# Peptides against a protein of PDB entry 3QIS, part 11

Target 1, 334 residues: chain A of PDB entry 3QIS
Amino acid sequence: PSLELSRREFVFENVKFRQLQKEKFQISNNGQVPCHFSFIPKLNDSQYCKPWLRAEPFEGYLEPNETVDISLDVYVSKDSVTILNSGEDKIEDILVLHLDRGKDYFLTISGNYLPSCFGTSLEALCRMKRPIREVPVTKLIDLEEDSFLEKEKSLLQMVPLDEGASERPLQVPKEIWLLVDHLFKYACHQEDLFQTPGMQEELQQIIDCLDTSIPETIPGSNHSVAEALLIFLEALPEPVICYELYQRCLDSAYDPRICRQVISQLPRCHRNVFRYLMAFLRELLKFSEYNSVNANMIATLFTSLLLRPPPNLMARQTPSDRQRAIQFLLGFLL

## One batch from the design tools (peptide; aimed at target 1 K129 V172 Y276)

Design b1_p10_6 (made by RFdiffusion4)
Pose (drawn by RFdiffusion4):
Structure b1_p10_6 (pose): chain A 293 residues (1-134, 168-310, 319-334), chain P 10 residues (1-10)
Amino acid sequence: PSLELSRREFVFENVKFRQLQKEKFQISNNGQVPCHFSFIPKLNDSQYCKPWLRAEPFEGYLEPNETVDISLDVYVSKDSVTILNSGEDKIEDILVLHLDRGKDYFLTISGNYLPSCFGTSLEALCRMKRPIRERPLQVPKEIWLLVDHLFKYACHQEDLFQTPGMQEELQQIIDCLDTSIPETIPGSNHSVAEALLIFLEALPEPVICYELYQRCLDSAYDPRICRQVISQLPRCHRNVFRYLMAFLRELLKFSEYNSVNANMIATLFTSLLLRPPPSDRQRAIQFLLGFLL
Amino acid sequence: SFHPLPHPLE
């Protein structure tokens, strides 16, 4: 049971939020007998690697002496973007490739991460006047820029918030917002609209803070009470919520053109603005509908 | 009605 590896060290340079990277290497069974390989957790872990990293394939069978290409894939999603933005985690790791009844092969993962305004808290973004990788703002300039673009160009946009944008343009928008305060956000209206949804989804703290979440559901049927629960939010969260509710009510005026109706808004934005740490789903859409109408 | 906030650079 022996393996030959084309390489054991891998570098993921300039890793970005939601941008896929692949570092590939070849495994060859140079032994005399067939072998089983698999990636294993390091002593006392649950997984063999961190969430932003994946092996493809992560296990297999090799006769003597067939070869197999292994893809080490890095993808920073909403689950890891905040800890990598913060520096609480780095683009580094060790993969232990394990031969069943045999040697262990140690693969070193290194590289660097570029922080994004996506996955950054509303509070910190309101305190930052300049792009992240170039008195606080009422709302983060990034969300203002996305909403400003949609307000200017997308009020009459067919199927707004119902058609997915382009992956390439989403990344361009994110990098644009990370590095600049542009005159125009690049990409189609559908891409800018989706980037907004991704922005809300990627927030480490939702627009409606987690501890106010349950109170919102309980209060879902009393508009006076719902508005008061919103008053308990920190200034930046309260402002973003009010700002988005006003923007969505503005879009509802052009529903005959942009197909944006209360039904779609409620089911789309409720889960983004109001996340927990069922029929609660119903009190939640009721909570949000109370503001839209 | 929706009223845009002032530009962030203002």

Design b1_p10_6_s1 (made by RFdiffusion4, then SolubleMPNN; from b1_p10_6 with S1D H3V)
Fold by OpenDDE base, seed 4:
Structure b1_p10_6_s1 (fold): chain B 334 residues (1-334), chain A 10 residues (1-10)
Amino acid sequence: as target 1 above (334 residues)
Amino acid sequence: DFVPLPHPLE
């Protein structure tokens, strides 16, 4: 069997978080026998492509002289955004299109990724006084490495903050401040806040706005701004409540005093963000007659974002653990 | 009452 491919090189320019890009090509059976094609993993890979890439169809059957269109879809989700922001991964891959009892065809994927404040650590963002798109990629790498090291040092209580030489970090990321301040000013009376989804176009505008500027006002509906906050919190590489404190939050869930003590042990940026969010959410709950927001809904929604199980425990999360996590957060909303 | 934080760049 043999195939003819209309194209073998694909370039995805200016790939952004949550922005789908598509490239298409044709494969044609120029042989005299039917053929089955599939995208196959490379040696030592478990998947035929990186998590941000998909082929559609990824397999199929072609009669002699049959042609099929294949879509290559590039989509950076929360699962790929962090490694692309840090430059640990890149918009580069090689796809292997295999023919049963035939040869392999190699497709080259390349391009560039544009960093996002979504999927960037709270520690790094607290050091960013400019939009992330104004920060050199080399400096993003340094900020993520430094953020990891400072988190570890903060957990170890070992190093006094050398107050002397580094620009003071922001109390909270400007992106979180902008989202929450907007919602506080404009969304407290918004019916069905955090219950009605935003518009995808508005979400993209909000993300691009936060990545490229420091606006006076966030564009889009209150629902889109609210969903953008949820997406931001979900995309954090380290949740607002650090993974190291997860179990202690569950263990303390029914003691509001111990819960507050656990939160006091968070890194400064995480602790500030947590307190800021909880203060905002308590304010939002005063307007429940207007916004239909209640403490149980908010606790259920935000618990999955703020108090995530560590990756190694995610598959083992029990309904009891989830209930404890909700109860932990309720102690800050009531 | 919720006290808004000042703008983080101010």
Scores: peptide ipSAE 0.302, ipTM 0.911, DockQ to the pose 0.852
OpenDDE base, seeds 1, 2, 3, 5: peptide ipSAE 0.266, 0.255, 0.264, 0.265; ipTM 0.894, 0.888, 0.892, 0.893

Design b1_p10_6_s2 (made by RFdiffusion4, then SolubleMPNN; from b1_p10_6, 3 letters changed)
Fold by OpenDDE base, seed 5:
Structure b1_p10_6_s2 (fold): chain B 334 residues (1-334), chain A 10 residues (1-10)
Amino acid sequence: as target 1 above (334 residues)
Amino acid sequence: DFVPLPHPTE
């Protein structure tokens, strides 16, 4: 069996968080026998491609002189955004197109990624006074390393050494401040807030706006700004309630005094963001007659974003654990 | 009551 490929090199320029890019090529059976094709893993890989890449179709049969179009889809989700922001991973891959009893064909994927405040740590964002696209990639790496070291020092209750002449970290990330301040000013009376989805084009515009500027006003509908806040919280590498405190939140869920003590042990930026969000959500609940927002809906929605199970707990959250997590958050909304 | 924070860059 043999194939002819119309293209073997693919370049994806200016890849962004949640923006789908597609490149297409044709494969043709120029042999005299039917062939089965499939994309196969390289020797050290569990999958045929990186998590941000997909081939469609990834396998199939071709009769003699048959031709099929294959789409290469690049999409950066929450699962790949953090490692691309840090430069730990890049828009580079090699695909192996295998023929049964035939040859391997290599496809080269390349390109560039544009960093996002989505998928960046709260600690790093508290050190960024400028939009992330204005920050040199080398400085992003340094800010993430420094952020990790400060998180560890905070968890170990190590006294901060002398605040040398380094600029003090922000109380909360400017991106969270912009989203919440906009919603507080313009969305408290918005019917079905956090229940109606935003528009995908407006969500992309909001992400690009926060990555490139410090706007006076966020573009788009109140629903799109509200969904952008949910996407931001979901994309955090470490949730607003750090993984180390997850079990203690569940264990304390019915004791409001212990719940407040657990939150007091969060790193400074995480604790500030949590208190800021809870204050905003309690304010939003005062307008329930206008916005149809209730404490049970808000607690159910935000619990999955703010209080995620640790990745090392491969055990799916039980219905009991989910109810305890919701009860923990309700103690800050009521 | 919710007290909005000042702009974090101010």
Scores: peptide ipSAE 0.205, ipTM 0.887, DockQ to the pose 0.894
OpenDDE base, seeds 1, 2, 3, 4: peptide ipSAE 0.187, 0.193, 0.192, 0.153; ipTM 0.883, 0.886, 0.885, 0.875

Design b1_p10_6_s3 (made by RFdiffusion4, then SolubleMPNN; from b1_p10_6 with H3V)
Fold by OpenDDE base, seed 4:
Structure b1_p10_6_s3 (fold): chain B 334 residues (1-334), chain A 10 residues (1-10)
Amino acid sequence: as target 1 above (334 residues)
Amino acid sequence: SFVPLPHPLE
């Protein structure tokens, strides 16, 4: 069996977080026998492609002289955004289109990724006084490495922040401030806030706005701004409550005094963001008559975002652990 | 009352 491919090289320019790009090509059975095709993993890979890439269809049958269109879809989710922001991964892959009892066909995927404040650490963002798209990629890498090292030093209580040489970090990321300040000003009376989905186009505009500018006002509906805050918190490489404190939050969930002590041990940026969010959410709850928001809904929603289990425990989260996590947040909303 | 943080760049 043999295939003819209309194209073998694909370039995805200006790939952005949550922006789907598609490239299409045709495969044709120029043989005299039916053939089965599939995308197969390379020798050391578990998957036929990187997490941000997919082929549709990824397998199929072709009769003699049959042609099928294959879509290559590039989509950077929360699961890929961090490694692309850091430059640990890139918009590069090689796909192996295998023909059963035939040969392999190699497809080259290339392109460029545009960094996002979504999927960037709170520590790195607190060091960014400019939009992320204005920050050189080399400096993003340095900021992430330095942020990791400062987080470790802060957890170890070892080094006083040498107040002298570097620009003082922001108390909270400007992106979080912009989202929360907008919601506080304009969304406190918004019916079904955090319950009604935003519009996908508005979400993309909000993301692009936060990545490229420091706006006076965030574009889009209150629902889109609210969902953008949720997406931001979900996309954090480390949740607002650091993974190291997860179990202690669960263990303290029914003692509001211990809960406050646990939060006091967060890195400065994480602690500031947590307190800022909780203060905003407590204010939002005063308008429950207008916005239909209640403490149980908010605690349930924000628990999955703010108090995520460590990656090694994700598959083992019990309903009891989830209820403790909700109870932990309730102690800050009431 | 919630006191909003000042703009983080101010």
Scores: peptide ipSAE 0.336, ipTM 0.925, DockQ to the pose 0.836
OpenDDE base, seeds 1, 2, 3, 5: peptide ipSAE 0.283, 0.270, 0.279, 0.324; ipTM 0.902, 0.897, 0.900, 0.921

Design b1_p10_7 (made by RFdiffusion4)
Pose (drawn by RFdiffusion4):
Structure b1_p10_7 (pose): chain A 293 residues (1-134, 168-310, 319-334), chain P 10 residues (1-10)
Amino acid sequence: PSLELSRREFVFENVKFRQLQKEKFQISNNGQVPCHFSFIPKLNDSQYCKPWLRAEPFEGYLEPNETVDISLDVYVSKDSVTILNSGEDKIEDILVLHLDRGKDYFLTISGNYLPSCFGTSLEALCRMKRPIRERPLQVPKEIWLLVDHLFKYACHQEDLFQTPGMQEELQQIIDCLDTSIPETIPGSNHSVAEALLIFLEALPEPVICYELYQRCLDSAYDPRICRQVISQLPRCHRNVFRYLMAFLRELLKFSEYNSVNANMIATLFTSLLLRPPPSDRQRAIQFLLGFLL
Amino acid sequence: SWHEDYKPEL
């Protein structure tokens, strides 16, 4: 049971939020007998690697002496973007490739991460006047820029918030917001609209903070009480919530053109603005509908 | 008015 590896060191340079990278290498069974390989957790872990990293394939069978290409894939999603933004984690790791009843092969992962305004808290973004990778703001300039674009160009956009944008444009929008305060956000209206949804979803702390979440559901049927729960939010969260509710009510005025109705808004934005750490789903859409109407 | 109230002051 022996393996030959084309390389053991891999570099993921300039890793960005939601941008896929692949570092490929070849495994060859140079032994005399067939072997089984698999990636294993390091002593006392649950997984063989961190969430932003994946092996494809992660296990397999090799006769003497067939070869197989292994793809080491890096993808920073909403699960890891905040800790990489904060530096609590780095683009580094060790993969242990394990021969069943044999040697271990150690693969070193290195590289660097570029922080994004996406996955950054509303509070920190309101404190930062300049792009992240170039008195606090009422709302983060990034969310204002996305909403400003949609307000200007997308009020009459057919199927707004119902048609997915382009992956390439989403990344251009994110990088644009990370590095600039542009005159115009690049990309189609559908891309800008989806980038807004991704922005809300990627927030480390939702627009409606986690501890107020349950109170919102309980209060879902009393508009006076719902508004008061909103008053308990920090200033930046309260402002973003009010700003978005106003924006969505503005879009409802053009529903005959943009097909944006209360039903779609409630089911789309409730889970983004109001996340927990069933029928609560119903009190939640009721909570949000109470503001839209 | 509502959008301009939130315009960034940079």

Design b1_p10_7_s1 (made by RFdiffusion4, then SolubleMPNN; from b1_p10_7, 4 letters changed)
Fold by OpenDDE base, seed 4:
Structure b1_p10_7_s1 (fold): chain B 334 residues (1-334), chain A 10 residues (1-10)
Amino acid sequence: as target 1 above (334 residues)
Amino acid sequence: SFLEQYRPEL
C-alpha cells in the first residue's frame, strides 16, 4: 500500500492555554490495494503524540483512490500548560503515520507556545509584578527554578528570606487578586455564581487579559470571571494547599484548631492565597439569598481545586478522603 | 474591605 499526503509539515503559531488550533491535511490511497492507516507511537513512547496534540481520525481504512481529511488539533489543557510555560516541553512533535504492511510517513509538528499565568506556580507569580507575556522566557525558567528552591527552603525552615534581597514578592499573585477583587465587587449578588458556566470566548479574553495586562476591570460576565478563577486554581502545578500537607488536612478535618495550624505551615504565598480565598468565600456566603451559594456547595467545589491529592494518591482517593477534605474547608467557611 | 489588605503593590 502507498499514500500521498497533501502536507507533512505543520506549524502552530502562538499556541495559547485552552485555545484550540487545527491544521488539516489529506491522505490519498494512490495504490492499487486497500490500506489501513494508523498513527503509531515512536520507539519508547506510549502514545502516538504529545498530550497537547491529537489526530482525528487517528486510524482508518482507505479504498484505492479514496481520500480522507485528517485534523491535527493542538490544545493546551491544564495537564500540559505547566510544562509548556516552563519551556520543559515545546510545540514540537513527530507523528508516524503507519500503513499496515506499508511505509511509515513522518509528519513534523512545530510552533511556539505563549506563556500563561494559568499553570504557573504561585511562587513564580508572586515574583511577577508584570504580566507574564512581558517577562523574558529565560527569566520565567529562572523564576520556576527559584520558586522550587525557595519552597524547599521554606519547608526545611531554613534561613529567613534575607530582607535585603531584591523586590519583595507579592502577598498573592496579581492575577488571583484581580479575579477575586472583581468577583467581590461585582458578583456577590450574582445568582448561581460558580454554578453557571462561563462563555468560552469570554474565558479566552479573561486569560489573554491577565497574561498580557494588569486590567482595571476584567472583561466578561460574572460567570466567566468565576469560572476563570476555578480554571486558574485547577491549572496550578501545585494546589493552594501544598501536596505535602494533604494528608494532615484530612487527619485534622474535624479539628478547626489543628486545621488552622496546618494552614500556618504553608509557604507564605500559598498561605496568603488560601486566606484570601477563604475571606472572599465567607463574604460571598453572606449574600447566599441572592447568589444561591451555600457553604456545602462552595466547600465541595473548592476542595477539588485547593486540596488536591498528590499525583501518586489521585487514583486512590476514597469517598471518606473526599468527605474529610470537604470538612477541612468547611471549617474555614463557617 | 478585609480583602484590600491583599492588594498587590505593583
Scores: peptide ipSAE 0.535, ipTM 0.952, DockQ to the pose 0.896
OpenDDE base, seeds 1, 2, 3, 5: peptide ipSAE 0.521, 0.514, 0.534, 0.523; ipTM 0.949, 0.947, 0.952, 0.949

Design b1_p10_7_s2 (made by RFdiffusion4, then SolubleMPNN; from b1_p10_7, 4 letters changed)
Fold by OpenDDE base, seed 4:
Structure b1_p10_7_s2 (fold): chain B 334 residues (1-334), chain A 10 residues (1-10)
Amino acid sequence: as target 1 above (334 residues)
Amino acid sequence: SFLEAYRPEL
């Protein structure tokens, strides 16, 4: 069997978080026999492509002289955003289109990723006084490495913040401050806040706005701004409550005094973000008659975002662990 | 508001 491919090189320019890009090509059976095609893993790979890439269809059957359109879809989710922001991964891949009892066809994927404040660490964002798109990529790498080292130093209680570092970190990321300040100003009376989905186009505008500017006003509906806050918290590589404290939060969930002690042990930026969010959410709950927001709904919603199980425990999270995690947050909302 | 205490110094 043999195929003809209309293209073998694909370039995805300006790939962004949550923005789907598509490139299409045709495969034609120019042979005399039917053929089955599939995208196959390279040697030592578990998947035929990187997590941000998909082929559709990824397999199929072609009669002689049949042609099929294949879509190559590039989509950076929360699962790929962090490694692309750090430059650990890149918009580069090689796909192997295999023919049963035939030859392999190699497709080259290339492009560039545009960094996002979504999926960037709280530590790095607290050091960014400018929009992330104004930060040189080299400095983003240094900021993530320094942020990892500072998180470790903070956990070890070893080094006082060297007061000599010319640029004091922000108390909270400017991006989360902008989102929360907007919601506080404009969304406290918004019916079904955090219950109604945002618009996908508005979400993309909000993300692009926060990545490229420091706006006076966030674009979009209150629902889109609220969902953007949820997406931001979900995309954090390290959740607002660090993974190292997860079990201690569950163990303390019914003692509000111990819960406050656990939160006091968070890295400064994480602790500030947690306190800022809890302060906002308690204020939002005063308007429950208008916004239909209650403490149980908010605790349930924000628990999955703020108090995530460590990746190694994610598959083992019990209903009891979820209830304890919700109870932990309720102690800060009531 | 108490939320203004978290305003980034930009």
Scores: peptide ipSAE 0.527, ipTM 0.949, DockQ to the pose 0.877
OpenDDE base, seeds 1, 2, 3, 5: peptide ipSAE 0.512, 0.504, 0.526, 0.515; ipTM 0.946, 0.944, 0.949, 0.947

Design b1_p10_7_s3 (made by RFdiffusion4, then SolubleMPNN; from b1_p10_7, 5 letters changed; failed a check: a repeat of another design)
Amino acid sequence: SFLESYRPVL

Design b1_p10_7_s4 (made by RFdiffusion4, then SolubleMPNN; from b1_p10_7, 5 letters changed)
Fold by OpenDDE base, seed 4:
Structure b1_p10_7_s4 (fold): chain B 334 residues (1-334), chain A 10 residues (1-10)
Amino acid sequence: as target 1 above (334 residues)
Amino acid sequence: SFLEAYRPVL
């Protein structure tokens, strides 16, 4: 069997979080025999491509002189955004298009990723006084390394806050402040807030706005701004309640005093974000007659975002653990 | 508001 490929080199310029890009090519069976094609893993890889890449179709059958279109789809989800923001991964891959009893055809994927405040750590964002797109990639790496080291130091209670550093960290990321301040000003009376989805185009505009500027006003509907806040919280590499405190939150869920003690042990930025969000959500609940928002709905929604199980426990999360996690948040909303 | 206490000083 033999294939002809219309293209073997693909460049994905300016790849962004949640922005789908597509490149297409044709494969043609120039052989005299039918062939089965498939994208196969490289040696030591579990998958035929990186998590942000997909081929469609990834396998198929071609009769002699048949041609099929293959789409290469690049999409940076919450699962890939953090490693791309840090530069740990890049928009580079090699795909192996295999023919049964035939040859391998190599496809080169390349491009560039544009960093996002979505999927960046709270610690790094608290150090970031400018939009992320104004920050040199080298400095983003340093900020993530420093964020990890400060999280570790804060957990160890070892470092006095160097009150003398000219660059004091923000109390909360500017991005989350902008989202919440917008919702507080404009969305408290919004019917079905956090229940109605935003528009995908508006979500992309909000993300691009927060990545590139410090706006006076966030673009889009209140629903899109509300969903952007949820996406932001979901995309955090470390949730607002650090993984190390997850079990203690569940164990304390029915004691509001112990719950407050657990939150006091969070890193400063995480603790500030948690308190800021809880303060906003309690304010939003005063308008429940207008916005149809209740404490149980909010606690259920935000539990999966703020109090995520550690990756090693995710597959083992019981309905009881979820109910305890909801009860933990309810103690801050009521 | 109490939320203004969290305003980033840029």
Scores: peptide ipSAE 0.493, ipTM 0.943, DockQ to the pose 0.904
OpenDDE base, seeds 1, 2, 3, 5: peptide ipSAE 0.469, 0.459, 0.483, 0.470; ipTM 0.937, 0.934, 0.941, 0.937

Design b1_p10_8 (made by RFdiffusion4)
Pose (drawn by RFdiffusion4):
Structure b1_p10_8 (pose): chain A 293 residues (1-134, 168-310, 319-334), chain P 10 residues (1-10)
Amino acid sequence: PSLELSRREFVFENVKFRQLQKEKFQISNNGQVPCHFSFIPKLNDSQYCKPWLRAEPFEGYLEPNETVDISLDVYVSKDSVTILNSGEDKIEDILVLHLDRGKDYFLTISGNYLPSCFGTSLEALCRMKRPIRERPLQVPKEIWLLVDHLFKYACHQEDLFQTPGMQEELQQIIDCLDTSIPETIPGSNHSVAEALLIFLEALPEPVICYELYQRCLDSAYDPRICRQVISQLPRCHRNVFRYLMAFLRELLKFSEYNSVNANMIATLFTSLLLRPPPSDRQRAIQFLLGFLL
Amino acid sequence: SDFSPLHLDL
């Protein structure tokens, strides 16, 4: 049971939020007998690597002496973007490739991460006047820029918030917002609209803070009480919520053109603005509908 | 309330 590896060190340079990278290498069974390989957790872990990293494939069988290409994939999704933005985690790791009944092969992962305004808290973004990788703001300039673009160009956009944008344009929008205060956000209306949804989804703290979540559901049927729960939010969260509810009510006026109705808004935005840490789904859409109508 | 654009102090 022996393996030959084309390389053992891998670099993921300038890793960005939601941008896929692949570092590939070849494994060859240079032994005389067949072998089984698999990636294993380091002593006392649950997984063999961190969430932003994956091996493809992560296990297999090799006769003497067939070869197999292994793809080490890095993808920073909403699960890791905040800790990498914060520096609580780095683009580094060790993969232990394990031969069943044999040697361990140690693969070193290194590189660097570029922080994004996506996955950054509303509070910190309101404190930052300049782009992240160039008295607080009422709302983060990034969300204002996305909403400003949609308000200007997308009020009559067919199927707004129902058609997915382009992956390439989403990344261009994110990088644009990380590095600039542009005159125009690049990309189609569908891409800008989706980037807004991704922005809300990627927030480390939802527009409606986690501890107020349950109170919102309980209060879902009394509009006077729902508004009061909103008053308990920090200033920036309260402002973002009010700002978005006003924006969505503005879009409802053009429903005959943009197909944006209360039903779609409720099911789309409720889970984004109001996230927990069933029929509660119903009190939640009721909570949000109380503001839209 | 109706939607009104914000004027950010940048």

Design b1_p10_8_s1 (made by RFdiffusion4, then SolubleMPNN; from b1_p10_8, 3 letters changed)
Fold by OpenDDE base, seed 1:
Structure b1_p10_8_s1 (fold): chain B 334 residues (1-334), chain A 10 residues (1-10)
Amino acid sequence: as target 1 above (334 residues)
Amino acid sequence: EDFVPLSLDL
């Protein structure tokens, strides 16, 4: 069996978080026999491609002289954004198109990723006084490494943050401040806030705006700004309530005093963001007559974002654990 | 405590 490929080199320029890009190519059976094609893992890989890439179709049959179009789709989700922001991963891959009883065909994927404040740590963002697109990639790496070390020191309670003459970190990320301040100013009376989805185009504009500027006003509808806040919280590499405190939040869920003590043990940036969000959400609940927002709905929605189970516990999360997690958050909304 | 908007001192 033999295939002809119309293209073997693919370049995805300016790949962004949540922006789908597509490249297409044709494969033709130029042989005399039917053939089965499939994308196969490289040696030591579990998947035929990186998590931000897919082929459609990834397998199929071709009769002699048959041609099929294959789409290569690049999409950076929350699952790939952090490693791309840090430069740990890149928009580079090699796909192996295997022909059954034939040869392998190699496809080269290349491109560039544009960093996002989405999927960046709260600690790193608290150190960024400029939009992430103005920060050199080398400096982003340093900020993530320094942020990890600061988190560890904060959790161990061993060293007061030496108030060395370095620029003081922000109390909360500017991106969180921009989103919450906008929602507070313009969305408190918005009907169905956090219940109506935003527009995908507006969400992309909001992301691009936060990545590239410090706007006076966030573009898009209140629904899109509200959803952008949810997406931001979901994309955090470490949730606002750090994984290390997850079980203690569940265990304390019915004791408001213990809940406050658990939150006091969060890293400074996480603790500030948590308190800021809870203060905002309590304010938003005062306008429930206008925005149709209630404490149970907000607690249910934000619990999945703020109090995520650690990856090792995700498969074991019981309905009781979910209810405790919701109850924990309710103690800060009421 | 009522929500007090933070100042963004950049």
Scores: peptide ipSAE 0.149, ipTM 0.860, DockQ to the pose 0.830
OpenDDE base, seeds 2, 3, 4, 5: peptide ipSAE 0.053, 0.075, 0.095, 0.081; ipTM 0.825, 0.830, 0.844, 0.832

